# Peptides against a protein of PDB entry 9GMZ: the designs that were tried, part 272

Target 1, 343 residues: chain A of PDB entry 9GMZ
Amino acid sequence: TGFPLELLTRPATERLAYFENYTVAHPRLKEVYEILMRTIAEPAGASFIFVYGASGVGKTTLRLRVEQKLTELALPKLESDRARVPVVGIEAIAPESRYFNWKEYYTRALITLEEPLIDHKFDYGVRGISRDNFGKINVESKVVAPALRRALENALIHRHPDVFFVDEAQHFGKVASGYKLQDQLDCLKSLANMTGILHCLLGTYELLTFRNLSGQLSRRSVDIHFRRYCADSPEDVQAFKSVLLTFQQHLPLAETPNLVDHWEYFYERTLGCIGTLKDWLKRVLSDALDREATTITLKDLQKRALSVAQCQKMFKEIQEGERQLSETEADVQNLRSALGLGA

## One batch from the design tools (peptide; made by RFdiffusion4, then SolubleMPNN)

Design b2_p26_4_s1 (from b2_p26_4, 11 letters changed)
Fold by OpenDDE base, seed 4:
Structure b2_p26_4_s1 (fold): chain B 343 residues (1-343), chain A 26 residues (1-26)
Amino acid sequence: as target 1 above (343 residues)
Amino acid sequence: MVITVEPAELDEPEEALPPTAVQQAV
């Protein structure tokens, strides 16, 4: 099935918005979605879920789809419990300094948790947290991080989300010393334990370094590897080509571009990451719509492609992450064999 | 506990997941 043909008569903004909102349910996304949804439903005493994978693999898309589904599943319960928020999701900001800004994190979490549409006024027990005339949370500059933490703990307990998402969670790891990274993990662990709320951290393979430093989180964490498509797997190549075909059919252009014939070039410049592919096609579509073009060409693709140098950098980061995981899998297998449990 | 799950069979990726409620409100 292709895009709605009526879009060809619509403004460029609507055509672009269609493609932006369009999500291919590619195999790796479906797999990770199912694992994540199951783990959220039945955490089995886990306090953390780690979702790690390449930049541009689709982690933010996964988060947004899980948030949507959890919201839909919660609707019948929200009619009876108007205080409940089914899910909360934030993006961790890269610190401008060598120090993670916990004040900003707690503020963003509170703002996201306390949507204006929540009729029930909650008292945070903290002076300087208020709602404006539009119901948006305002945090006064005088409110300190420990007070914001207590406000967030109270809000999470009261609103009782099924999961708390933190996207770009590798930014917790960018602290200049291993000690400060441990302190950050202990803060997150304490927040999860005090609230009883399951935390899901989504991030790059840098999140593995963060996980490995927390030998105590490993006992109460579930790991989900969001893999890219690999060119050495025939099945992964076929899946990647199928995604290209699907995007080809859903580009709202008068003439359907042939993306599939260029699959190797798309693979070279995305490393098998579907989010990177979508973002590339989005930029190319925007340029085509601005020119009132009937289709996109290889030349249009080349103008918006990542450089070979960017791809080489990203690929090194991926290879290091995949290596660390393969070593961990081998260590588990070696441990099982040494214990007589079999492979 | 590390849960490694085997990949499910390739159903056609043609299912567009519906836009998020946040994307409909913009």
Scores: peptide ipSAE 0.021, ipTM 0.445, DockQ to the pose 0.028
Fold by OpenDDE base, seed 5:
Structure b2_p26_4_s1 (fold): chain B 343 residues (1-343), chain A 26 residues (1-26)
Amino acid sequence: as target 1 above (343 residues)
Amino acid sequence: MVITVEPAELDEPEEALPPTAVQQAV
């Protein structure tokens, strides 16, 4: 099925919003979604889930879909337990300084956890944390990070979410020394242990550095690899072409563009990352709608494509991440063989 | 920024590709 034809008579803003909100349930997204939902339902004593993959693979889309589903599943219980929040999702910000801003992290987490729609006001026991007339959390500049941490611990215990999501979690790793990275992981581990709340860290392959540094977290973590589509796999090429066909049908344009015939060019400039593909098509659609164009041309695609130099950089980062995972998989097989469990 | 996850429909990709113009020209 394609887009609703009525969109062709709607404003460019509504047409763009339709495509922005549209999500292709591609095989890798579905697989990772099912694993993540199962792991959240049955964490088996895990305190952490690590979801790692290429930049633009679709990790934020995965998070938002899981947040939606956990909210839908919680609705019948939220009628009886008005204090509950089913899920919390935040994005870790790239620090302007070489140091992760824990104060900003705790502030954002509190603001997200304590949305205005919650009738049940909780007292954090911290001076300088208040609600405005709209129920929005306000944190005074004088409130120190240890006080914000205690407020977040109390809020997480009281609101009891099934999971706490941290998107772009590789930004914890931008600290110049492995020791400072360990200290950050120990802070997150302590927060998870003190609250009993499962944490899910989503990020790039830089999250593998977190996994390797925390041999103690490895015993209480689940790892989920969100793979890209590979051009050397016929099945992955077919899945990538099917995604292009689906996007082609869901572009709200008067004439359906032929994206599938250009699949190699789309693959070259996305590296098999569906989020990168969607963001490219959004930019091209926006440009087409601004010109009142009937379709998308190859020139429109070329204007908004990532440069070859950007793709080469991204591809090197992907290859290094995939190599580290392949080495880890080989180490597991070698360990199993040495234990007599077979390959 | 309240990310109101508006209920976006999750659509499955089509498995059946029509023959491409390149496959018709070969």
Scores: peptide ipSAE 0.024, ipTM 0.426, DockQ to the pose 0.058
Fold by OpenDDE base, seed 1:
Structure b2_p26_4_s1 (fold): chain B 343 residues (1-343), chain A 26 residues (1-26)
Amino acid sequence: as target 1 above (343 residues)
Amino acid sequence: MVITVEPAELDEPEEALPPTAVQQAV
């Protein structure tokens, strides 16, 4: 099915919002969604889930869809247990300094756990944390990171979410090297162990540095690779063309643009990343709506495309991540061979 | 033969779910 034709008579803001909210259920998203949902339901003693893949592959879309589904599944139980939160999702902020801002992380996590819809006042056991008249958490400047951690531990135990999501989790690693990176990982491990809450870290291939640091975390983690579509796979090319056809049908324009005939150009400028594709089409749609255009042209696409230099940089980062994973698969095969487990 | 792989819509809830308070907090 295409977009509702009534949107053509609606304001540009409603037409853009329709496309912004539209999500294509592409094969890789479905596969990773099913694995993630199953792993959350049956963690088998795991304390961590790592979801890694290229920037713009669709990790945030995956998180939001899982958060929605976990909320829907919890609704019948939330009527009886008003203290429970089904899921918590935050984004890790890029550090402005040489140190990760744990105070900001704990504050954001507490704010998200204590959304206004939770009528049940929780006592954090920490002086200088309060709710305002709008239900927002206020943290006094005097409250230090260890006190905020204890407040978050108590809140997570009391609210008992099925999972705690951290998007852009590679930001934990950006400023920490050696022992500092280990200390951050041990901090997260301790939080998961003290609360009994499953943590899901979503991030770029830079998240593999975290995964590989601790052989103890590796024993209690599940890995999920969110792959891009590859041009060397006929099945992946067909899936990518199907996504283009779907977006073509859901662009709220008077004339349906032919995106599929330009699939190679879309692939060149997205590297098979559907989030990058959606964001590109959103920018182009916004420009077309601002001009009251009937359709999208190749010139409109070119105006909002990533530069060749940007694509080359992104592709190098992807190749390095895919290489590290391929080496890990080879290391497993080498380990099996060395153990006398036949290939 | 354009194999129209029907976009398996993840069930778009037919009703535009009112923007969940979660989407306004981003």
Scores: peptide ipSAE 0.022, ipTM 0.431, DockQ to the pose 0.032
Fold by OpenDDE base, seed 3:
Structure b2_p26_4_s1 (fold): chain B 343 residues (1-343), chain A 26 residues (1-26)
Amino acid sequence: as target 1 above (343 residues)
Amino acid sequence: MVITVEPAELDEPEEALPPTAVQQAV
């Protein structure tokens, strides 16, 4: 099964958009999706879900798919409850300064909660929050972070989403001191507790440092590890090759490129991260379409590949994260053994 | 109310052919 052949007669923008919107349901994505959907449906008193994994593993794709599914499942209820929002998803911005901008975070969260054409005007109880003629929230510069927090708390209570997603959540960890990081965790914990809304933080392995600082969050958190594919696993190699096969069939080019024969080079430059693979192929496809090329070549791939130095840096960050998880698993086993629970 | 999520289709990956003899020798 491949791309619609009619795309070959379409503009480059439409051909690129097809590939951008195409998502392979690879085994790790499906596994994490099922765990996440189940955990959202039955949080069992959890206030947080942590989804961590390599940069470019596909966490944003996972989020968007869960957001879509939660929206679809809520549609029949949203006809009767016009105030409800089924899900809210934001991306945490990397701070330009050494300090996380909570004002910007609360503003973005409020905007995202109200971007759906909600006929139901909510009064946030805060002066300087207004809606434009399109229903978009405008926050005046005079509105301070504590007022925006109260507005967000009220909005989350009123809209009652099943989950609040925060993508790139490792950006909360970018603070000049460990004490300020704990204060940020306590701030998020307080927001989740005050609203009763489940928070899902998606991020890199840097999120583990953030998670581990609060032994109190561990009691009310679910951890989901979004693993990359590993070259030492035959099953993972086969899954990675299957993803390459699927992508080569869904590249809207006149001649199907042979990506599978180059699987090792794709693995070397993606570290088994499917999001990194998709983004690479997207860049190469864009270049091919701009040249009106019939196919993509190894030279075209090489032009848009991450450098070996970038891959080595990313691999060190992955290895450190995987090591921390392995140590945590060993610590759990040691604790069980020390408690006399056996292996 | 539809939350505008980026429209993406989700397809199952096709089974890749077994590695060639050259790929098995590496």
Scores: peptide ipSAE 0.021, ipTM 0.450, DockQ to the pose 0.070

Design b2_p26_4_s2 (from b2_p26_4, 9 letters changed)
Fold by OpenDDE base, seed 3:
Structure b2_p26_4_s2 (fold): chain B 343 residues (1-343), chain A 26 residues (1-26)
Amino acid sequence: as target 1 above (343 residues)
Amino acid sequence: MVVEVEPAELPEPAEALPPSAVEKAV
C-alpha cells in the first residue's frame, strides 16, 4: 500500500498534485466527519453547526470531503432538480478594518453559490446583479449589503443546499465591540432562519466566543470539537505515528523516507495538527522534486519546519482554547450539581 | 511488537466537481 509507482516517471507537478490530493483518514478526521455528516442529514431543528479546533488541525480538509460526499449523494436528485445545489462552501476573509465587510461576504457567497456552471438563470430581484457570458455573477459597486443579503436569501431558498459552509469563521469575531459581534451573530441567525438552510461555521477556538455570546444560538447549534493529537495520550501518539507512516508511504519518491523515527520532531513542529504536518511535507516534497532527490532527509525537513517561536505562539492559542472547553465542561457539571442532578 | 498500523485512507476525492459542475454533467 503506497503511491502508484508509475508516478516516479511522471512530471514533478503530477507527483506533487498526487500528494496534495491525498488525504489520510486519521481517527479524529473520521470521527468529526461521521458526526458532521450525521448532523447534516438529521439536524434535529439545529440551524448552526460549529466545528472548532486548532489552526492546521484539518478543518478545510474536513469541509472539502463533506462537500464532495454531499455532492455524490445528491447526484441522483440533481437529474430531476436542476435548480438544486447540494452544498455551498466559502471562506470568510479577515477584515482589513475593525469591521466585517458584509458586502464582500454576500458577494462571495453569491458567486460561489451561482458558479458559472448553473444553466438556470435565477432572477434575484436585485438591480445591479448580472451574469456575464460565462455565467459569472457581476455585482455593481452601487449594490448595497442589504440588497446582496436579499439576493443571497433568495438564492439559498431556490438552490436549497443541504448545508452552507463558512470556513475561517473566527473572522466574524474580529469586530471592535461585543455589540457588533452580537449583531453579526443575529445577522447569521436571521439568514439561517429565513432560508431554512443549515449553516456550518468552521474555525479556530475563537468560535467559542460565538457559542457563549448567545444562549439562544446554543439551543439551535451543534458543537463539534476537532481535537489535535496529544503527546500525553498513548493512543494519540500511536495515531500520529500512523499518520506519519501513511504519509511516508504516499510521498512519490524513489526511496521511502523514514518519518516515523522522527515522530517527536514532527510533533514538536506541528503540535499534533495533521494539516500543519501535511503542509510541511508538501513544501519539503516540492523542494525534493525540484532537486530531483530520491528521498527526504531530516535536513530537508528542518529547512521547511515552522520556527520554535511560531510553534510556541500556536501552542499558547491552542492551550487557551482547550482550557476554555475544559472550563465549560466543569461549568456543566457545576450546573448539574446545582440543579440536583447527581454527578 | 511493532503494531502494524494499517494506513487508513479516506477515499480519494474523486474530482469533486463543484455542485454546479455536477448540474452540467447531468
Scores: peptide ipSAE 0.018, ipTM 0.453, DockQ to the pose 0.041
Fold by OpenDDE base, seed 2:
Structure b2_p26_4_s2 (fold): chain B 343 residues (1-343), chain A 26 residues (1-26)
Amino acid sequence: as target 1 above (343 residues)
Amino acid sequence: MVVEVEPAELPEPAEALPPSAVEKAV
């Protein structure tokens, strides 16, 4: 089924909002969603989940869908346990300095855990954490990072989320020394262990550098690779064409644009990343709606496409990440062969 | 033949209404 035809009589803002909210359940998203949901339900003693993949592959979409589903599944329990938050999601901020701002991280996490609408007042046991007149958490500037950590530990224990999401988690790795990176990982590991809350770190392939520094996390972590679609796989090409067809049907335009026939151009400029594709189509749709255009043309697509230089940069970052994973798989196979376990 | 893979709509990202906002909408 396509978009609701009634949208053609609606304002451009409503037509754009429809497409923005529309999410294609493409095969890789569905696969990773099912693995992630299963792992959250049955962590089997894991304290961490790592979800890594290309920028624009759809990690944020995955997170939001899991957050929604966990919220829906928790509703019957939330009626009886009004202190509970089913899921917590934050984005890790890129450090402005050579040091990760743990104070800001803990503050953002606390603010996210303490939604204004939760009637249950929690005493953090920390002076200078209060609710404002709107029920929002206010953290005084004098509150130090160790105190905020204790407040977060207590809040996570009290709110007992099924998972704590950290998006853009590669930003933990952007510290100048390997020692500080280990300290950050040990800090997160300690937070997960002290609270008993499963942590899911979502990020780019730069997250692998962070993941590999802790050989001890291997036993307590689940790794989920959110792959892009590859043009060398017939199945992946078919899935990518199917996504284009779906978007074609859900662009709220009077004339359905032919996206599928241009699949190679879409692939060239998205590298098989569906988030990148969606964001491109949003920009093109916005331009079309502003012009009261009946359809999208190849010229409209070209105007909003990523440059070849941008695609080449993104592709190098992807290839390096895919290479690191392939090396790890080869190392495991070499280890198995050396142990006499066979191929 | 483009196999119409039925768009498995992952349910719309309704902004995760705060748990308590969902309680007020029911």
Scores: peptide ipSAE 0.017, ipTM 0.432, DockQ to the pose 0.026; fails the geometry check
Fold by OpenDDE base, seed 4:
Structure b2_p26_4_s2 (fold): chain B 343 residues (1-343), chain A 26 residues (1-26)
Amino acid sequence: as target 1 above (343 residues)
Amino acid sequence: MVVEVEPAELPEPAEALPPSAVEKAV
């Protein structure tokens, strides 16, 4: 089963949009999706979920799929409760300064929480928050971070999402001092506790540093490791090849490219990260469509590949994260063994 | 709308996909 052949007669924009909207339900994505959906449904007193993994592993894809599913599941209830929002998802911005911009964070969270289609007007109790003529939330520059926090707390309580997603959450860790990182964690913890809303932080392995600094969050957090595919696992190699075959069949080109035979090159330049693979293929597809090409070539792939230097940098970051997890797992196992508990 | 698709099973190695333009560029 491949792409709809009718796409070959469609504009390049529609062909590209098809591939952009196409998601391979690869084993690691399915596993993490199921764990995340279950944890959201039954948080068991957790206030936080941490989803960590390599850059480009597919965390944003996971988030968007969970957001879609939670929205679909909520639709029947939203007819009766017009105030409810099923899910909120934001991306944390990398601070331009050594300091996280809480004002911007709260503003973006409020804007995302209060979609124009929500007929139910909510009073935030804060002057300088309004809806425009299109129903979009506008936050005046005079509104200070503590007021925006109270507005967000009130909005989260009133809208009662099943989860609050923060993508690229490692950007909370980009603070000039460990004290400010703790203050940020305590701020997020306080927001989750005050609202009763489950927070899901998605990010790189830098989230482990963030998790480890908050021994108090650890007691009320669920950890989900979104693993990449590893070349030393035959099962992971097979899964990666199956993903390549699937993408090969779903590139809306007149001639199907053979991606599978180049699996080692794809692995070398993606480190087993399916998001990185998809983004690479998307760039190559865009270039092919712009040239009205019937297919893609190895030269087209090479032109849009990450450099070896980029891959080496990313791989070091992955190895450090995987090492920290392996050490933590070993420490838990050693502690269990020392306590006379089975491994 | 995000279209979810399961990974396709790799064909048995015997059905060599006809040499795509990717192979012709090597």
Scores: peptide ipSAE 0.010, ipTM 0.466, DockQ to the pose 0.245
Fold by OpenDDE base, seed 1:
Structure b2_p26_4_s2 (fold): chain B 343 residues (1-343), chain A 26 residues (1-26)
Amino acid sequence: as target 1 above (343 residues)
Amino acid sequence: MVVEVEPAELPEPAEALPPSAVEKAV
């Protein structure tokens, strides 16, 4: 099974959009998806889920697939409860200043909760928050962050989503060390506790630093490690080759490129991260379509590859994250041994 | 043996129901 052959007669924009929308159900994505869906359905008193992994592993793809599935499962109930939103997803922005912009965070969360399709007018109880004639939330400049927080708390309680997603959540940790990072974590913890809404923070391995700061969150958090494919695992290498074969079949080109024969080069420049692979192939496909090329060559791949220096930097960040997790596993074993529980 | 790894397609993203398709179901 490959791309619809009719796409070869369609505009370059439609051919590119097909590949952009195409998602490979690779083993690690399926595993993490099943764990995340189960944890959302049965949180067992958890207030937080942490999903961490390498940049470009596919966390945003995971989020979007879970959001779609939660929406589909909620559709029959939304007919009876028009106030309910099944899921809320936002991306955390890297702060421009030494302080996290909570005003912007709360504003974005409110805008996402109050999509135009929700006919149910909510009174935020806050002066200077209004809807325009198009249903868009307008927040007056005079509205302060504590007032926006109360509006968001009330909106989350009223809309009662099954989960609140925050993508790129490592950006909470970038702004401050020490007490300020704890204050940010306590702010999120308070929001989750006051609303009763499960929060899922997705991010890079930098999110582990944020997770480890609160021994109190550890008791109310679930961890999900979204692993990359490793070249030292024969099973992971086979899974990675299978992803290449699938993408090869779904590139809407007249001649099917042989990606699988170049698997080592793809691995070298993606570090086993499927999101990085997809983004690379998308750039190369766009260049091929712009040239009306029949296929993709190794030269076309090389032109859009990450540099060796970029890959070396990304690999160091991955190794540091994987090391911190391995140390945590060793700490569990050391704790078990110290408790007189055998290794 | 080329293990034909069946392309485990995630079900096609259900076409993002154009806003108009949700409006017609109400």
Scores: peptide ipSAE 0.019, ipTM 0.467, DockQ to the pose 0.025

